Peptides against a protein of PDB entry 6UG1. Designs and how they scored, part 148

Target 1, 304 residues: chain A of PDB entry 6UG1
Amino acid sequence: SNEERKRRKYFHMLYLVCLMVHGFIRNEWINSKRLSRKLSNLVPEKVFELLHPQKDEELPLRSTRKLLDGLKKCMELWQKHWKITKKYDNVGLYMRTWKEIEMSANNKRKFKTLKRSDFLRAVSKGHGDPDISVQGFVAMLRACNVNARLIMSCQPPDFTNMKIDTSLNGNNAYKDMVKYPIFWCEVWDKFSKKWITVDPVNLKTIEQVRLHSKLAPKGVACCERNMLRYVIAYDRKYGCRDVTRRYAQWMNSKVRKRRITKDDFGEKWFRKVITALHHRKRTKIDDYEDQYFFQRDESEGIPD
Target 2, 301 residues: chain A of PDB entry 6UG1 as posed
Amino acid sequence: SNEERKRRKYFHMLYLVCLMVHGFIRNEWINSKRLSRKLSNLVPEKVFELLHPQKDEELPLRSTRKLLDGLKKCMELWQKHWKITKKYDNEGLYMRTWKEIEMSANNKRKFKTLKRSDFLRAVSKGHGDPDISVQGFVAMLRACNVNARLIMSCQPPDFTNMKIDTSLNAYKDMVKYPIFWCEVWDKFSKKWITVDPVNLKTIEQVRLHSKLAPKGVACCERNMLRYVIAYDRKYGCRDVTRRYAQWMNSKVRKRRITKDDFGEKWFRKVITALHHRKRTKIDDYEDQYFFRRDESEGIPD

## One batch from the design tools (peptide; made by RFdiffusion4, then SolubleMPNN)

Design b2_p22_1_s3 (from b2_p22_1, 10 letters changed)
Fold by OpenDDE base, seed 3:
Structure b2_p22_1_s3 (fold): chain B 304 residues (1-304), chain A 22 residues (1-22)
Amino acid sequence: as target 1 above (304 residues)
Amino acid sequence: SLLEELKKKLEELLEEFKEYLF
């Protein structure tokens, strides 16, 4: 019905806000001074120097290569620190079906919320789910004075899916679900004036995204619980930015149709949500990023 | 606190949105 379409749109927006606030809270927690002091001790001086290379005036690319090598070594150090990767409880922050949402509303399942103290302990011990591990990695880079962002791919239920039965097949579904991450890292390269993408936990990859990312879900089975729609960046100064354009090859033709921002009302509403979560002044880094997004929009063109 | 201000802004955004949908 039209009412069910409105209800699904509302629930999508409410769920999206809750996810974006969750990302903001986790970004505050990883700024803990106590955690920072502990995690800085994981990074040897030689690796710290690679993270902070001098500018090569002849070839700025040499400085970027040192930073990339430092980030690779940080991923290796993080793997040594992280002792236990727990499976997600149920589907974690991956996308639920409408049927799963309806069934969960009937079942008063006590969701065990992780407290700040428990999170900080989990990161310090190297015990937790992949999301906690990525968040801890961002905390380690920030402890080394690296301009690292926490990235969250928000997975609200698909309001464009009007199917009644959206049951997903059980056993292979978990492997396909976790094939691509929900959380990752970005690091500012001051030499190239670009964000470097770092997945320290899932794909264990570093990339400089041009047209497409390795972190973008591919294939029907992987996209059932992980649709690239809302990639939100949280920086160390409590900035909040929509960075979906970086990771979406087909933002205008495909991704926009599945976002609340497909219409003017949804765009204005989503801008209000971003503004409410953005607690810093604009910087030259934001100008370079917006220029990159503009070039990506021009290169994609207007969808036919 | 920053969290209380954020909650208040989110509550306002949710009420504006209820009025628009319903």
Scores: peptide ipSAE 0.082, ipTM 0.744, DockQ to the pose 0.785
Fold by OpenDDE base, seed 4:
Structure b2_p22_1_s3 (fold): chain B 304 residues (1-304), chain A 22 residues (1-22)
Amino acid sequence: as target 1 above (304 residues)
Amino acid sequence: SLLEELKKKLEELLEEFKEYLF
């Protein structure tokens, strides 16, 4: 019905807000000074120097290569620190079906919220789910004074899916679900004026995204619980930015149709949500990023 | 607190959205 379409849009927006607030809270927790002091001790001086290369005036690319090597070594150090990767309880922060949401509303299961103290202990011990591990990696880079962002791919239920029963087949569903991450890292390269993408946990990859990312879900089975629609960046200064354009090859033709921002009301509303979560002044880094997004929109063109 | 200001602003955004949908 038209009412059910409205209800699903409303619930999608409410759920999206809750996810974006969750990302904000986790971004605040990883700024813990106590955690920072503990995690800085994992990074030896030689790796710290690679994270902070001098500017090569002849070839700025040499400085970027040092930073990339420093980030690779940080990923290796993080793997040594992380002892236990727990499976997600159910689907974690991956996308739920409408049926799973309705069944969960009827089942008053006490959702045990992870406390800040428990999170900090989990990161410090290296025991937790992949999301806690990525968040801890961002904390380690921030402890080394690296301009690292926490990235969250928000997975609200698909308001464009009007099917009543979307029973997902059970056993292969978890492997396909966790094939691509929900959380990752971005690091500012001051030499190239670009964000470097880092997945320290899942794919264990570093990339300089041009047109497409390895972190973008591909294939029907993977996209059932992980649709690239809302990629939100949280920086160390409590900035919040929509960075979906970086990771979406087909933003205008495909991704926009699955976002609340497909219409003018949804765009205005979503901009208000971002503005509510953004607690810093604009910087030259934001100007370079917006220029990159503009060029990516022009290069994709208007969908026919 | 920053979290309380966020909650209030999110409640306002949800009310604006209810008025638009319903």
Scores: peptide ipSAE 0.099, ipTM 0.765, DockQ to the pose 0.895
Fold by OpenDDE base, seed 1:
Structure b2_p22_1_s3 (fold): chain B 304 residues (1-304), chain A 22 residues (1-22)
Amino acid sequence: as target 1 above (304 residues)
Amino acid sequence: SLLEELKKKLEELLEEFKEYLF
């Protein structure tokens, strides 16, 4: 019905806001001064120097290469620190079906909300789910004075799916779900004027995204619980930015149709949500990023 | 607190949204 379509849009928007606020809260927690002091001790001086290379005036690319090597070594150090990777409870922050939402409304399962103290202890010990691990990695880079963002791929239920029963039957459903991350890192390269993508936990990859990202879900089974629609960046200064354009090859032709921002009302509403979560002034880094997004929109073209 | 300000802004955004859908 038209009513069910409105209800699903409403629930999608409410769920999206809750996810974006969750990302904001986790981004605040990883700015903990106590955690920062502990995590800085994991990074040797030689690795710190690679994270902060001098500008090579002859070949600026050499400075980027040093930063990339420093980030690689930080991923290796993080793997040594992280002792226990817990599985997600159910689907974690991956996309739920409408049926799962309806069934969960009837079953008031006491979700144990992870408290700030428990999070900080989990990161400090290296014990937790993959999301906690990624968030801790961002905290370690920030502890080394690296301009690292927490990235969250928000997975609200698909309001464009009007099917009543989407039973995701399959023994491999968890493997397909976790094939691509929900959280990752971006690091600002001051030499190339670009964000470097870092997945320290899942794919264990560093990427300079041009047109395509390895972190973008591919294949039907992976996209059932991880649909790239809302990739939100949280910086160390409580900035909040939509960076979906970086990771979406087909933003205009495919991704936009699955977003609330497909219509003018949804675009205005979503901009209000971003503005409410954005607590810093604009910088030249935002200008370079917006220029990159503009060039990516022009290069994709307008879909027919 | 920053969290209380966010909560208030969230409540405002949710009310604006109720007025749009209903």
Scores: peptide ipSAE 0.104, ipTM 0.769, DockQ to the pose 0.793
Fold by OpenDDE base, seed 5:
Structure b2_p22_1_s3 (fold): chain B 304 residues (1-304), chain A 22 residues (1-22)
Amino acid sequence: as target 1 above (304 residues)
Amino acid sequence: SLLEELKKKLEELLEEFKEYLF
């Protein structure tokens, strides 16, 4: 019905806001001064120097290569620190079906929310789910004065799915769900004027995204619980930015149709949400990023 | 607090959205 369409659109937007606020809160928690002091001790001086290379005036690419090597070594150090990777409870922050949401509303299971103290202890001990691990990795880079962002791929229920029964066809194995991450890291390269993508936990990859990312979900089974629609970046200065354009190859033709921003009202509303979560002034880094997004929109063209 | 101000702004955004949908 039209009423069910409105209800699903509303619930999608409410759920999206809750996810984006969750990302904001986790981004604040990883700025903990007590955690920072502990995590800085995991990074030896030689690795710190690679994270902060001098500008090579002859070949700026040498400075980028040092930063990339420093980030690789930080991933290796983080793997040594992390002792226990817990499975997600149920689906974690992956996408739920409408049926799962309806059934969960009937089952008044008091979800025990992880407290800030428990999170900080989990990161410090190296015990937790993959999301806590990624968030802790971002905290370690920030403790080393690296301009690292927490990235969250927000997975609200699909308001474009109007089926009554939204049960997943087949045993969507936990393996297919977790094949691609929900959280990752970006690091600012001051030499190339680009964001470097870092997945320290899932794919264990570092990439300089040009046209496509390895972190973008591929295949039907993986996309059922992980649809690339809202990739939100949280920086160390409480900036909040939509960076979906970096990771979406087909933003205009495919991704936009599954976003609330498909219509003018949804676009204006989503801009208000981003603005409410964005607590810093604009910088030249934002200008370089917006220029990159513009070039990516022009290069994709208008979908036929 | 920043979280309380954020919560208030989110409640306002949710009410504006209810008025648009319902």
Scores: peptide ipSAE 0.110, ipTM 0.769, DockQ to the pose 0.851

Design b2_p22_1_s4 (from b2_p22_1, 12 letters changed)
Fold by OpenDDE base, seed 1:
Structure b2_p22_1_s4 (fold): chain B 304 residues (1-304), chain A 22 residues (1-22)
Amino acid sequence: as target 1 above (304 residues)
Amino acid sequence: SRREELEKYLKELLEEFKKYLF
């Protein structure tokens, strides 16, 4: 019905806000001064120097290469620190079906909400789920004075799916669900004026995204619980930005149709949510990023 | 506090949503 379409749209919006607020809270927790002091000790001086290269005036690319090498070594150090990767409870923050939502409303499962103290302990010991691990990695880079931001791919239920029974035909294997991350890192390269994508946990990759990302879900089975629609960036100064354009190859043709921002009402509403979560002034980094997004929109074109 | 501001904003958003849900 038209009523069920409206209900699913509003539930999607509510769920999206809850996810974006969760990302904001986790971004605040990883700014813990106590955690920062502990995690800075994991990074040797030689690696710290690679993270902070001098500007090569002859070839700025040499400075970017040093930063990339420093980030690679930080991923290796992080893997040594991380002792126990826990499985997600059920689907974690991956996308739920409408049927799973309806069934969960009837089951008052006491979701054991992870407290700040338990999170900080988990990161400090290297024991937790992949999301906690990524968040801890961002905290380690921030402890080394790197301009690292937490990235969250928000997975609200698909309001464009009007099927009642979206029984995923199979036990979509936990492996297919976790093939692509929900959380990752971006690092500002002050030499190239670009964000570097870092997945320290799932794909264990560093990427300079041009047209497409390795972190963008591919294939039907992976896209059932991980649909790239809302990639939100949380920086060390409590900035909040929509960076979906970086990771979406087909933003205008495919991704936009599955976002609340497909219409003017949804665009205005989503801008209000971003503005409320954005607690810093604009910077030249935001100007370079917006210029990159503009160039990506022009290069994709308007879908026919 | 930042938490109280966020809780206030979430309530305002939820109230805006109630006007559309009911």
Scores: peptide ipSAE 0.024, ipTM 0.643, DockQ to the pose 0.450
Fold by OpenDDE base, seed 5:
Structure b2_p22_1_s4 (fold): chain B 304 residues (1-304), chain A 22 residues (1-22)
Amino acid sequence: as target 1 above (304 residues)
Amino acid sequence: SRREELEKYLKELLEEFKKYLF
């Protein structure tokens, strides 16, 4: 019905706000001074120097290569620190079906909440799910004074899916779900004026995204619980930005149709949510990023 | 009412998200 379409749209909006607030809170937690002091000790001086290369005036690419090598070594150090990767409880922050939401509403399960103290202990011990691990990696880079931001691919239920039953069938559902991350890192390269994408946990990859990312879900089974729609960046200064354009090859033709921002009302509403979570002034880094997004929109063109 | 449904969904969502958020 038209009413069910409205209900699913509003529920999607609410779910999206809760996910975005979650990312914001986790971004605050990883700014812990106590955690920072512990995690900085994981990074040897030689690796710290690679993270902070001098500008090579002859070949700026040499400075970027040092930074990339430093980030690679940080990923290796992080793997040594991280002792226990827990499976997600159920689907974690991956996308739920409408049926799963309705069934969860009927099951008053007492969820055990992960308090800030428990999170900080988990990161410090190297024990937790992949999301906690990625968040801890961002904290380690920030402890080394790297301009690292937490990236979250928000997975609200698909309001464009009007099927009554949205049950997912298949024994491989968990494997397909976790094939691509929900959380990752970006690092500012001051030499190339670009964000470097870092997945320290899932794909264990470093990318300079041009047209596509390896972190973008591919294939029907992987996209059932991980649909690239809302990639939100949380920086060390409590900035909040929509960076979906970086990871979406087909933003205008495919991704936009599945976002709340497909209409003017949704665009205005989503801009208000971003603005409410954006607690810093604009910087030249934002200008370079917006210019990159503009060039990506022009290069995609208007879908026929 | 639509408001009561939304408030119910909000409460259920917040309870579910408490596991991850708080």
Scores: peptide ipSAE 0.028, ipTM 0.649, DockQ to the pose 0.045; fails the geometry check
Fold by OpenDDE base, seed 4:
Structure b2_p22_1_s4 (fold): chain B 304 residues (1-304), chain A 22 residues (1-22)
Amino acid sequence: as target 1 above (304 residues)
Amino acid sequence: SRREELEKYLKELLEEFKKYLF
């Protein structure tokens, strides 16, 4: 019905806000001074120096290469620190079906919310789900004074799916779900004036995204619970930015149709949510990022 | 606190959404 379409749209919006706030809260928790002091000790001086290379005036690319090597070594150090990767409880923060949402409303299951103290202990011990691990990796880079962002791919239920029964085929569902991450890291390269993408846990990759990302879900089965729609960046100064354009090859033709921002009402609403979560002044880094997004929009063209 | 302001804003957003969910 038209009413069910409205209900799903508004529930999607509510769920999206809850996810974006979860990301904001986790970004605050990883700024813990106690955690920072502990995680800085995981990074030896030689790796710290690679994270903070001098500007090579002859070839700035050499400085970027040092930073990339430092990030690779940090990823290796993080793997040594992380002892226990827990499976997600059910689907974690991956996308739920409408049927699962309806069933969860009937089941008064008290979601055991992870407390800040439990999170800090989990990161500190190297125990937890992949999301906690990525968040801890961002905390380690921030402890080394690296300008690292927490990235969250928000997975609200698909309001464009009007099917009543959205049952997913069960057997490979978890493996396909976790094939691509929900959380990752971005690091600012002051030499190239670009964000470097780092997935320390899932794909264990470092990427300089130009046109497409390895972190973007591919294939029907992977996209059932992980649709690239809302990639939100949380910085160390409590900035909040929509960075979906970086990871979406087909922003205009495919991704936009699945976003609340497909219409003017949704765009205005989503801008209000971002503004409410964005607690810092604009910087030259934001100017370079917006210029990159503009160039990416021009290069995609208008969808036919 | 900044958290209380965010929680207040979220409650306000949630109340705005309740008008459309219920």
Scores: peptide ipSAE 0.023, ipTM 0.651, DockQ to the pose 0.362
Fold by OpenDDE base, seed 2:
Structure b2_p22_1_s4 (fold): chain B 304 residues (1-304), chain A 22 residues (1-22)
Amino acid sequence: as target 1 above (304 residues)
Amino acid sequence: SRREELEKYLKELLEEFKKYLF
């Protein structure tokens, strides 16, 4: 019905806000001074120096290469620190179906919310799910004074899916779900004036995204629980930015149709949510990023 | 009003949602 379409749209909006607030809270927790002191001790001086190279005036690319090598070594150090990777409880923060939402409404499951103290202990011991591991990796880079962002791919239920029964039956459903990450890292490269993408846990990759990312879900089975729609960046100064454009090859033709921002009402609403979560002044880094997004929009063109 | 209906609906959804995320 038209009522059910409205219901799903509003539920999607509410779910999206709760996910974005969750990302904001986790970003605050990883700024813990106590955690930073512990995690800085994981990084040897030689690796710290690679994370903070001098500017090569002849070839700035040499400085970027040192930073990339430092980030690679940090990923290796992080793998040594992380002792136990837990599976997600059910689907974690991956996308739920409408049926799963309706069924869980009826189940008074006491959801055991992870407390800040338990999170900090989990990161410090190297025990937790992949999301906690990525968040801890961002905390380690921040402890080394690296300008690292926490990235979250928000997975609200698909309000464009009007099917009543959306049960996902399949033996490989968990493997397909976790093939691509929900959380990752971005590091500011002050030499190239670009964000470097780092997945330290899932794909264990570092990339300089130009047109497409390896972290963008591909294939029907992987996209059932992970649709790239709302990639939100949380920085060390409590900035909040929509960075979906970086990871979406086809923002205008494909991604926009699945976002609340497909209409003017949704665009204005989503801007208000971003503004409410953005707790810092604009910087030159934001100018370089907006210029990159502009160039990406022009290069994609208008969908035929 | 349409706003009050929306606020009521969002509160109901938030209570439902608290059962799922919180």
Scores: peptide ipSAE 0.022, ipTM 0.597, DockQ to the pose 0.059

